# Peptides against a protein of PDB entry 8BZL: the designs that were tried, part 123

Target 1, 228 residues: chain A of PDB entry 8BZL
Amino acid sequence: SYDRAITVFSPDGHLFQVEYAQEAVKKGSTAVGVRGRDIVVLGVEKKSVAKLQDERTVRKICALDDNVCMAFAGLTADARIVINRARVECQSHRLTVEDPVTVEYITRYIASLKQRYTQSNGRRPFGISALIVGFDFDGTPRLYQTDPSGTYHAWKANAIGRGAKSVREFLEKNYTDEAIETDDLTIKLVIKALLEVVQSGGKNIELAVMRRDQSLKILNPEEIEKYV
Target 2, 242 residues: chain B of PDB entry 8BZL
Amino acid sequence: SRRYDSRTTIFSPEGRLYQVEYAMEAIGHAGTCLGILANDGVLLAAERRNIHKLLDEVFFSEKIYKLNEDMACSVAGITSDANVLTNELRLIAQRYLLQYQEPIPCEQLVTALCDIKQAYTQFGGKRPFGVSLLYIGWDKHYGFQLYQSDPSGNYGGWKATCIGNNSAAAVSMLKQDYKEGEMTLKSALALAIKVLNKTMDVSKLSAEKVEIATLTRENGKTVIRVLKQKEVEQLIKKHEEE

## One batch from the design tools (peptide; made by RFdiffusion4, then SolubleMPNN)

Design b1_p15_8_s1 (from b1_p15_8, 5 letters changed)
Fold by OpenDDE base, seed 1:
Structure b1_p15_8_s1 (fold): chain B 228 residues (1-228), chain C 242 residues (1-242), chain A 15 residues (1-15)
Amino acid sequence: as target 1 above (228 residues)
Amino acid sequence: as target 2 above (242 residues)
Amino acid sequence: MYDYYDGVVENYDPP
């Protein structure tokens, strides 16, 4: 009997495979996203890359398009699939609609993809949550979060992964209009938030910044240390 | 918790994919494969376990596969699974060449296969491949490259790494002895022999039990060469004299 | 053992 992986409802109405996928997310490294006034910032916990490992191949922040970036927590292989599909959609949108995707649009696309994998026979849910940031064509900064169920919401700031609870608590206390008044302050907020769960300071943080009308910039460790 | 161990492509209550983990465990029992990146080349070294005198086909290379003119791989795990994956790699590389009229970049080939591996962890009725691979290659984008992939569909680039039996110990040794920026292919070969000598469950390392392939650039062309037994013997001898 | 969540080697404690 080919035991087909099926996501089915429990008698009490739970989708256990989705819940278990959420547990997989919690095993992932922490990611944080913050929407500033004219900036969006993603930060991820950088697990110490093995000494002999190529750091280039260990990236948790990726561009989906020129105006959209994504960080994730959970299964890296699953994330790659989602990222690839999202990138294709972004390009397709540019070709068909002649405009880049809105952050909401691509988030919805990703969410729909995830949702389908919770309802399709013979598929398990994606074991990832994602923070999706970017700018709409009108220059509005956006931050969205999606989970294995396909649910998504817009956020001012959020965190996912193993340290998400602590990071969220920090953000809830410290996210103010004053705290995001400048780009630098916004970056500092993200770093401080990650430092709640990341040991050894700025060396274990990967930070990506997207400013209005600018491409994604990954900060180097030296740049990060300036904000500590 | 054990109830989820037998089902493929499902999460455990703790968010684990046990079949993937078990596949990785199975690979740990396979012959050791090493990869080392040097400044002037990259190499694969693999344990040869199937030395049966009655084998009609003396495969010169049992565990190292040429994928295209610019890439080769070694496998650790289930042989049948490995054959399927190596064939797929060749097909992917060939299709890319036909489509774009240029060789597939190394990382793209690796990722393409990894996506297949990942699918076998996500779609019902499938089991993970019981195979890890080391990839060596050259492309115009990144030069010499070494990659490792596992049953989960994850991959990473490495300066040096090991899969199969005693891989953890091998990696530890590589970490100690690998000199970043100063590694020549010659030094890499010596290091490979050193590590294999310590990690293989043999009393004495012999050339018949080791396959080594090097990938170099000569006159603007990639050269993949499997070392002859005599060459391997010389490397072993040199190591014993050190 | 390879961590299939983050793609890192398990039990790698940075010095």
Scores: peptide ipSAE 0.166, ipTM 0.720, DockQ to the pose 0.255
Fold by OpenDDE base, seed 4:
Structure b1_p15_8_s1 (fold): chain B 228 residues (1-228), chain C 242 residues (1-242), chain A 15 residues (1-15)
Amino acid sequence: as target 1 above (228 residues)
Amino acid sequence: as target 2 above (242 residues)
Amino acid sequence: MYDYYDGVVENYDPP
């Protein structure tokens, strides 16, 4: 019966649907995350929005809570489902525990959700990777990545999507304590990293910044150009 | 490679959802639907392909559906799928109204349906809906709005867009002629006729083959109106005289 | 063709 999406092990021990979901991620626009000292920054490659399309409805960086935001690469519709569930969990946590989630907690939640979709019969994996950034209640900046398998890790800096390899190579070379010494330098690092894969300057970059005890701020194109 | 084409809700080795793509292809064969946002209103224009004399004329709108007092949609794709989705939209809108004692915001209704569409792309034993929708509406948050959704569960807001047969050509024409900030409902109607005249596979555009609905605000209330055939005829005539 | 990854219509000639 061709009708069942079944993630099963191959004879050689591979989960093909998970691997293929990872390929779907690679088709998505590039996203980059960097943890600074007192700042977390997400950047996303903006694909040229259709001239008649409303830019408001094209968002690749979303708040999960006041202290957590997420960028993703891969299937936008899949991402929306994950984001919605994460938001519900964040609110639930606030109600039950009377404290905001830690970035690790919500990442683990998302990762567990993804993992379940790799093990449940009749479901395909989520075709998304996510960069999750924010601040813990103690003011510590955090960056996590999760992939379609449900695996997650903490990072200083990372990238996902189509240009992730090039961006990661750049970050590996240029991420230093000096490069993140200030908020502005951290932002500049993200922009420079994205420019490795984005041909046209600040107009094709979406940048979001979260500082300690501040809400997510999306920079406008003019603000981005100041860092180029 | 062919095995993945026949399986629903499975990624290809390249990370593609072929069933979603095939659903989109199916929509390309459906009748053309246009949406245009104006400063003072929003409209839907849809091709009527099934003009059967025996069809009960009571169906004032074959392809345009009123969802609630503030929203309407048009559908391109499989009719049965369309009926299911439009009914679901109405139910979602009604439940929201009952729960919150206010109309559902336009984008929230769109996203709610898109989540359903997405589910049909992820859960086994289900196929994607072979339907794209255009949504028009008004709410207090964003005013007049136009949205498009597809079988993947993606959606976007638009100033003007097209789904169904020859949609690419229609979108190209809309891009050329749509004047941002200067679009009146009157000009939008004229543009709709112009685009349909060029994109529909008919020798001559006739009022019987076109369904048009407008959404406006009058005295603080949303008014959704399907244009009468005579009104459409006048629009066509005016276009032919230009 | 509509890009269901990013929600962008592919046939848009970059301005």
Scores: peptide ipSAE 0.179, ipTM 0.744, DockQ to the pose 0.266; fails the geometry check
Fold by OpenDDE base, seed 2:
Structure b1_p15_8_s1 (fold): chain B 228 residues (1-228), chain C 242 residues (1-242), chain A 15 residues (1-15)
Amino acid sequence: as target 1 above (228 residues)
Amino acid sequence: as target 2 above (242 residues)
Amino acid sequence: MYDYYDGVVENYDPP
């Protein structure tokens, strides 16, 4: 009987499994997203990879399509499922509609997927939040956030994960039109924001940049240090 | 706390999946499995615990499984779960081969299984698999590779790693002794014996209690070989003489 | 042991 009611309302109207999934997100590495004028930037706290671990297999930022990328906080295995489904949808959209997805479209798709997992009797919620960034076909940069509940919103800047509160507070104070006037300033803003929670500087930051009409670029540590 | 122990895999108030963690704990009771990546090959070394005199078929490999011509794995955890997963790996690899007329890339096979594992942590009425796996393989994209996966559906690439009993201690030893960029298969074999000798709960390491498989490239083909008992004995003897 | 949150071994504090 209990196997059929994973996510249920409490007497006071709470969905505990969703709330607990949000707690799982808070245990994940911090991710930050910033929308600039003609650039979108994702940054993630890079936890020290074990000495014998291959860094190639540890990815917190991934492309969903040529014009969309995603960072996440929370359960990595859950994220992989979401990413795979999103990628399939992006390709399907290209085939059926003959245009790339808008960032809002794919965000809504992901959000709907998450929401279904909060309402299905035989499924637990996804333990992830995601920052989804990219460019629409008209060249407009976009940033969206999703949470385990399936809620999504558009943002100028946001953060998720363990240090999200501190990073958001920083962004609230420092996100101005002047601060995002150039691509370099936008990148610098993301790095500074992450440095609020990351101790060892640029070596512990993964940074991805997408510019208009360009593919996702992951910056190497040396490139990151230039902005510090 | 007990309420979350008896139900399907759900989040705790702290955002933990206890059933996954408990599955991982169960793996800690399994025999030790090691994987080491070298420049010229990759190996798996596993503890053999079931040596029963009444076993009719001496299974040459209890814990190491060939998946296809280019990949093998070792398992730590519940045997029945391991059998299901290893069979699934073979099926996935075969389906890929049939569909694309080329061998499945190593990481793709690993991820395919990991997605299955993850599903068993998310869907109701299912429990996590009580199994961790080490994967060794070769493909044209990345050459020799070593991967580890756990009950959560997470995986990672490794130069050297360990699962099962005393895995933490083994990993620590590997970190100390693994020489990046200079690891030959020969040196990797020696390192495997060294680590197993210290991590296995045996008074004396014997060849009958150790399974070793190597994956190499010969004449443009992958060769997976399980070492003979005599070869393992020689490795042990050499270690005892250092 | 893998941290099932980040996929990194070092941050897994087993209970």
Scores: peptide ipSAE 0.181, ipTM 0.749, DockQ to the pose 0.391

Design b1_p15_8_s1 (from b1_p15_8, 5 letters changed)
Fold by OpenDDE base, seed 3:
Structure b1_p15_8_s1 (fold): chain B 228 residues (1-228), chain C 242 residues (1-242), chain A 15 residues (1-15)
Amino acid sequence: as target 1 above (228 residues)
Amino acid sequence: as target 2 above (242 residues)
Amino acid sequence: MYDYYDGVVENYDPP
């Protein structure tokens, strides 16, 4: 029975468990998200999978609904819980409101969930950050980030995980209207950003794209190599 | 009965609620928020720290939230906690509107949230919210109003006040310069810029780092307006010339 | 480190 308050304020006004959860995120593989004009792109660093491990079982990019997908950095087990709840909420929303969720809505839901775990007895914070991308019903592409604290913001581009700093620095320099003028350029931008921290090129990158009015597409290694 | 351990918000031997005090300490690290009541309106001014180029241009202010047609608030403290509380404020206001077919009085909304905050200091398994709020509003009972609430669930009405980083210094400055009964919205805006310029830990105050909202009455309707960057620039420029 | 108070990444000063 988790009957102890785990997340409490320190004398200096810090929530150490939240900060430590952020450190857990930093140990995770790098993920990057970029919003283009009519495309959203997620990229994730692939860690070398053991020879006997099925690569299909290690998915860091997942669909929450037909119009929303998520990448995460941090504890995979924690991510599963968040993903499952988010999926249920997406379906519930479709049933009750008769429309798919907006990207902001589902992000807020996830953020609220995370926040509750920072304030509830017997619960530790989620050790994950997430990049949530998709399209609203009006066709507007969206990118959001959320962290273990439950904070969330909308972004043009962002990164999370161990290499996030370097990737963000790259994106700040290179994210321009010209750089996202086309879908292909947007994809190229994501790949270039990841290559700042990923060694050995396209083999160690997982890339997913969602275009307007299209479903999530995970690119194969051959497709990724065309952009490098 | 699940016995909550001593890590919950409990009294110290000295009668102090340390978790509440520590929550207040957390707020001290947050960006500065000011509220000033004038004869013809009220304003909120908040430090904007998140000015990253990669942020999506969201139409809404980072630290100032519209609650309903007659009220807005600013927050200092943990952003995620703030989001939960601001959402709750909106829900409370909406439920009242639906039930009574009139907008909730300002103080009642503040009190309702404060009760929630207080509960999080008393019930086991919860930590205090690491958030203080400034509320601005108008109602038919008291006209223009400014309130402050803290993690303890305490609240009060103010003519001018500050929360967040360097709040004590800001309040001192407000006490010196606030002219009771003679404060116009224009003078209040100037005062806000003056205080922020002195209390923010920046070499030079820029419009990018300041959010300002005003609440006024026009033709019998409440108008909540977030100042444009150009307007804030003009206020800063005017201050620098003085 | 991400600042959960203001939602800002620490030591990330945009140029």
Scores: peptide ipSAE 0.030, ipTM 0.513, DockQ to the pose 0.031; fails the geometry check

Design b1_p15_8_s2 (from b1_p15_8, 7 letters changed)
Fold by OpenDDE base, seed 5:
Structure b1_p15_8_s2 (fold): chain B 228 residues (1-228), chain C 242 residues (1-242), chain A 15 residues (1-15)
Amino acid sequence: as target 1 above (228 residues)
Amino acid sequence: as target 2 above (242 residues)
Amino acid sequence: MYDTYDGVAENYDPP
């Protein structure tokens, strides 16, 4: 009976709707985030866009602000809501505080939003996890992950979505100071990590890079192939 | 599965939203709607099922709705839900125009409605809309555009697509025959007739059962035109002669 | 058909 209710505790202390939302995330395309020394990289499994579909409307990596970007896994429509709210907050922060948000701040904002949707009887949890990357004002690269529960943590590297387990295992083995010594090596690490779960080379990978004091750059397929 | 399919839209143990899936099933039973983007225009073609001679109001367009001067849509699914959504689209477009003194960009209108659809999948006491929409439009940012949205609040841009009955078969045919970069509105119209002829559960395609609207640019203005029955008849005849 | 889930291609085309 408890699994039918809007987010309530089971007798054994579980929030089933949150757990089920996490299952929805596992159905999502794999996303990978890696923090380098002076670079943050997001990679996403690109599902074959239908032949007649406009690729412009299929974006899994989005900017929240000039210094922050996000990838997600799970329900696309849910993600759009979160992204929009985060963008508004980023702009509001700039206006009120006169500085851009820190990556931790905007992550906490998103996490708090998600958490509220787990506690209200009038709503279900968001069916998304997110990797949030960017640079703080001091130039420090940051990577955060948040899940449907509203929990968030800082990471050196992480993955979400259907292939997350395999990718994380790869990152645990291969993420070293040497592996992220240069921007190019960091990018290579992300590509290699995604190739653990993505069949067929650079054509099925979307890659975004943000360097210190630079805007988010989405790499084209030709640029990705240089690293494969 | 039954435990999660009858109540407010919640996640199943497998992470599925059954009410959204069921809404999509309902759309599969609706009349076929096609959209095709061409170099010089965009079109909607829709199956007309309600041909009642006794209907006093000659609805020239049962399934195709003008939203503003630059956009139109077609609907597949529950008619009452469609009416609510099309009205909302018009209101959103009008509010934008009043606020910004320029027409709403096509994708922004689509997104605004999709956010509403999404909300009906997330908030308690609501059910998903049992409607998919095809949108055609023109704006100064992207020119001619075609979009599709579903009950989940998801949307995408397309060169050609189909919703409703036999949509999968229609999409397959469109993939085979659509030539990117070489599609004229004339060729798109011919393609629409070809696809409808094969996907509609009718023995013979007739002009009475097909609604077609085109969106073009003439002298720097958008022109939305519903084809006359005679024009549709000519298209059908040409197809039969090919 | 648009996937409700990012990455699950199962177009639940309802039959």
Scores: peptide ipSAE 0.053, ipTM 0.635, DockQ to the pose 0.385; fails the geometry check
Fold by OpenDDE base, seed 1:
Structure b1_p15_8_s2 (fold): chain B 228 residues (1-228), chain C 242 residues (1-242), chain A 15 residues (1-15)
Amino acid sequence: as target 1 above (228 residues)
Amino acid sequence: as target 2 above (242 residues)
Amino acid sequence: MYDTYDGVAENYDPP
């Protein structure tokens, strides 16, 4: 029916709706993820919290489980759907398998969800990319990225959103073993990377840190300034 | 760009959902709705456009709806869409109560509806709801709360906000006059009148054109009260005297 | 005032 959105191939083999969804991602605020030796760090550009807005309701970084967190870029409402489903899956996995999900597992789940929405009649792709970080049960830090197409890859460092290109370029130049030798250096790397695109310094950055066998920690502005 | 204007749930080349944007545009033409959070309560103030002598004045609320014992909402946009969503909110709240034997937390109710809204932006054959909502409520988790949601399914918590006609101007005024941490319900009511007086496209603000509801806590119970016309008149009069 | 996207900080240097 003419009223149903269909993701179809162009004559040259492109899925335009997927590509356009990727453009939606580029309209999102920047997020960066870095895998350190014993730490994973997510950094996001703080939304200009409108005066009178409740900050608690504006989150770009969220926990999927105790060992996994996610940052996204793109459509906020779309992200909420993905996050909720991922959380349910994480809990389900714990109940059925009796172990927390691996970061790869939950990434694959999210990716599969996204992929289905690129192929299902009457659905449009999700307009979000995600950086998924965490620790596997064995203590291995992981960073994955997924996009609207449902593709996903493991990364040492990556960025999504509006400033992703600049941030990635920075990371390509500056991500070294020495740069991630310590937790503090890893955090500093993320901050520096974000500062490539974020104005006004550390005040406009939100950082989430997950260390081995530790819960997700959102750094407060004062803590962030210590690294700037 | 025009190619994507007519189809629902499709991205433009630039990654925009035009149907959602157009829905939001439609809301901009709706009557103004304000929400203000105070320390001792929360209120909704809405423009009433449909004034007819044959309307039953005693219980008629055009834009403010009680959702459950602890929550109310105001709507801006397509009336039919609003009715559907308001009904859905009530159903969600009721189902939760039945299932868990406690009232649904405010944010959860908002989120549940927002997920529905989002779905209508993503599933083919559907159009976005042409409605924004303001939610006021109380729960044991966060106390008094004010939320706003839009056709995209996005929502946020607010200390004060506005939807509908001249919402941007209203928000600006709220930003200027809202005193964080010091807002009483009384002051919030005064602020609401002040903002409405300036933002409504009327020569003179009258009580017949304004609906106000307050949500307070009395003796450990939530009380949702729609102000009587006389009370609104008094508020307007007080504002004019200042 | 309606944000469909995770709010882009107004202070982005354009790519």
Scores: peptide ipSAE 0.052, ipTM 0.628, DockQ to the pose 0.161; fails the geometry check
Fold by OpenDDE base, seed 4:
Structure b1_p15_8_s2 (fold): chain B 228 residues (1-228), chain C 242 residues (1-242), chain A 15 residues (1-15)
Amino acid sequence: as target 1 above (228 residues)
Amino acid sequence: as target 2 above (242 residues)
Amino acid sequence: MYDTYDGVAENYDPP
């Protein structure tokens, strides 16, 4: 009975539901992540918030723990499920291991969750990619990306969503040691990267910055304009 | 693309969840529901379509449901689905109260239901709920609140919004007339009547066709009140005189 | 407009 969502192999070895989930990601707003020397920066394209919408309920960047943040592209409701599970795991880890998760650990957890939904009968893949940034206990900045397949990799810089291709091309050309030499330069790099796909400058960009031993800071529009 | 229309909720080649989109389309044909947040309260206004003279049960509110002492919701879409979801909301709220000995925060209740909605879009053998909801509530964290949720399990907070028939036109009107920071419950009620009068597919707005509930704070307690027909008539009359 | 997708201002006429 075709009444069950099943991710199966095509004759040519494709998992179509995973590929289609990746198309869902491409419909999402652009997110960019950059790892600096002592900073990680997430930038997202702001949707035009409807005049009467409460901005507090529209968050594309969220904390998973004190030392880990995530941006996503794709299905918002799917993202919420992943975020909630990740948060629970982060807390559980603190309780059982008595240390915060490493960025790699929580990324692997999320990736494993996604992978399971590509192999489980009666489930569809998650329609999200995520950029996961943070600091390990030793103070090392990390950036990871996950996709609907459950694959994950560490990155120096990456982008997801509708403008990801253009942003990645920009980053490939402009990400140098000199470009990330300072925190401010790293932030500028993210802004410049987003401006490749975002119109009307800093007003349509949300930036989150995490520095070593500091909490996530969301920059206000005025702060962003100082870098533009 | 059509073969994905009739099956369980799966991705189309272009990354769309057609069953969710179709559920949303179905909601567009439902009666209009409005929510407006004011400084001193929040309200729901809903179109009453099923005025059957032979209905024995005078439902005080067909489309507005009290969830707990601090929250209410209105629904647009499939009635049976709405009943299931509103019951679930009540259960979630009660479980929380029992566990924590305090009322569930408004957003937490909304999120809990939205997770259920999302699950029905991801698990095989299930169809999306054909329901959108407006939630009004008060809690100590954010005060008066208005939320909207859809079949996808997505939600958002709003100052004013509309679901159901002619919702786009209603939202446009709300954007024009909503005065941020200066909205009183009285003005919100007037605005609700104004918008409904223009968006409802009726020749004349009557109190029989409109349900209105207000949520206010009195003496440190939340009061949820469904307006009496006479009160609604007075609001309509006032609007006609302006 | 409920965007099922983050960033898609789908002019979904609120149902």
Scores: peptide ipSAE 0.066, ipTM 0.635, DockQ to the pose 0.358; fails the geometry check

Design b1_p15_8_s2 (from b1_p15_8, 7 letters changed)
Fold by OpenDDE base, seed 2:
Structure b1_p15_8_s2 (fold): chain B 228 residues (1-228), chain C 242 residues (1-242), chain A 15 residues (1-15)
Amino acid sequence: as target 1 above (228 residues)
Amino acid sequence: as target 2 above (242 residues)
Amino acid sequence: MYDTYDGVAENYDPP
C-alpha cells in the first residue's frame, strides 16, 4: 500500500519527495537563462565530456519547437521524458490550432505534467528544473522557469542547478536595461554569469541563442571565446 | 536510510535514487562487456562466465544479441531483465520497420528503450532494470555507432566504453590506448583483447571465455558477425606475442 | 561512470 503513496504530506505540511527532487536539481550542472530585448540566451555548464564520449549525445539545451528551447538541471533521463512530451505537444498544437505554441503555453504544459507527477499515486516527481525560452508569435521574447513541483514563473533572468544561487546573485546585480541593450551584451551577460561558477574558459560553457524569427543557434567554442 | 532501500524508487533526502544506484551496483558484478568504435566498423567483446560443458553448443552468444540487421547489443546485469529488454528492443525495431518501411535509426532505438528504463525508475510498483547495455549499429545518418545505457534510462554515444565488472579500470585503459581517428577494426579487436585480459583478472585469457561480435558494412549492407573461437584464439595469441 | 544526473557524471561515485 505504501508503494502507491510516493508523494505524501508530512505532518508539518511538506511534500518531502518534491523537496528531495529539488535537491536532485541542485546536483545538476548550472544552467542560466537571460531574456534580452530581441534575444533569449541559454547557457549551461559544460561537463567535462569523458574523452571517449560523443559530445553530440550530451546535450543540456534542446529545441522543443522552432520558437522554443529548453535547458534543464537534474536527472537527464527525466528530462528526456519531459522534452519528448513537450515536443509532441508543440507539434500537436501546430496541427490543431495552426499556430505555434506560446512559450507560456508550453511552460504551463510542462508544469502541469510535473505537477501531476507530484500528486499521482505510484509516481515520483520529476527530478528536473527547466529554463524555457523562446519567442511568442508576436515576437516577444520569453523566459520561464519550472521546478519539480510544477510551479512556473516568468523571468527576466534566472538560473538553475548547483551554481544557481551564485549566478542569480550575479544577475540580480548586473541585469539592467543597459546590460541587455544589444544582443551581444545579452550574450556577454550570460557568459559572465556562468563564469561565476564555471572555471575560466569558454571551453566549459555551452551557449544557445534564439533571436526573433530565427532558429536556435548553438554557439561553437570559438564564438563563445569572442565574448569572453 | 534503509527506508529508501527497500521500497519503490523514491528520492533520498539528498536527491539520490538509491534503487537506481543499487541496480548499477548489481551490474558491476556482471561479466565485462566492451564496445569499441572504429572507422570501418564497431565491435562488442564480452566475458563468458558460464562455461558449462553440458551447455548445448547452440548457444552462439550468451551476452551479445542481434537486434536487427543493423544493430546488436551486449548486456551486463540480471539475465532475466536483459532478456526482457533485448526482446523489447527487437519488437521496437520491428514495429518501426513495419510502420516506416525503413530500419529504425540507432539512436532512436536506444532512446526508445531508455524511455522504458526511465519509466521503471519513476512509476510505483516497479523496480529499475538491473541491466546496462552496449549498442552497436549502423545507420545512414551517423554511420557506425556505439551507445551505452544504464538502469536510469540515461544513455550516451561513445567511441569506446565498458560495462560490468572492473568497468572503471577498463575505461581507463581504453582512454589511454584508444587513438581517435586512427582506429581500425583490426586495431580495435586487438585493443579489446588487451583490455579484457586485464579486466577479467585472469593470468591467461582463453577464447572460450570471450565472445566477440563485429559490425561492418559490405556491399552496402550491414554484416554482424560473431567471431569463431578459432578467430578469438588467434587474437589472443597475437596479443601474447606482443 | 553512469551519468544519471546532469553534471554529476564525473563525481557520481556510487556509495
Scores: peptide ipSAE 0.044, ipTM 0.633, DockQ to the pose 0.348; fails the geometry check

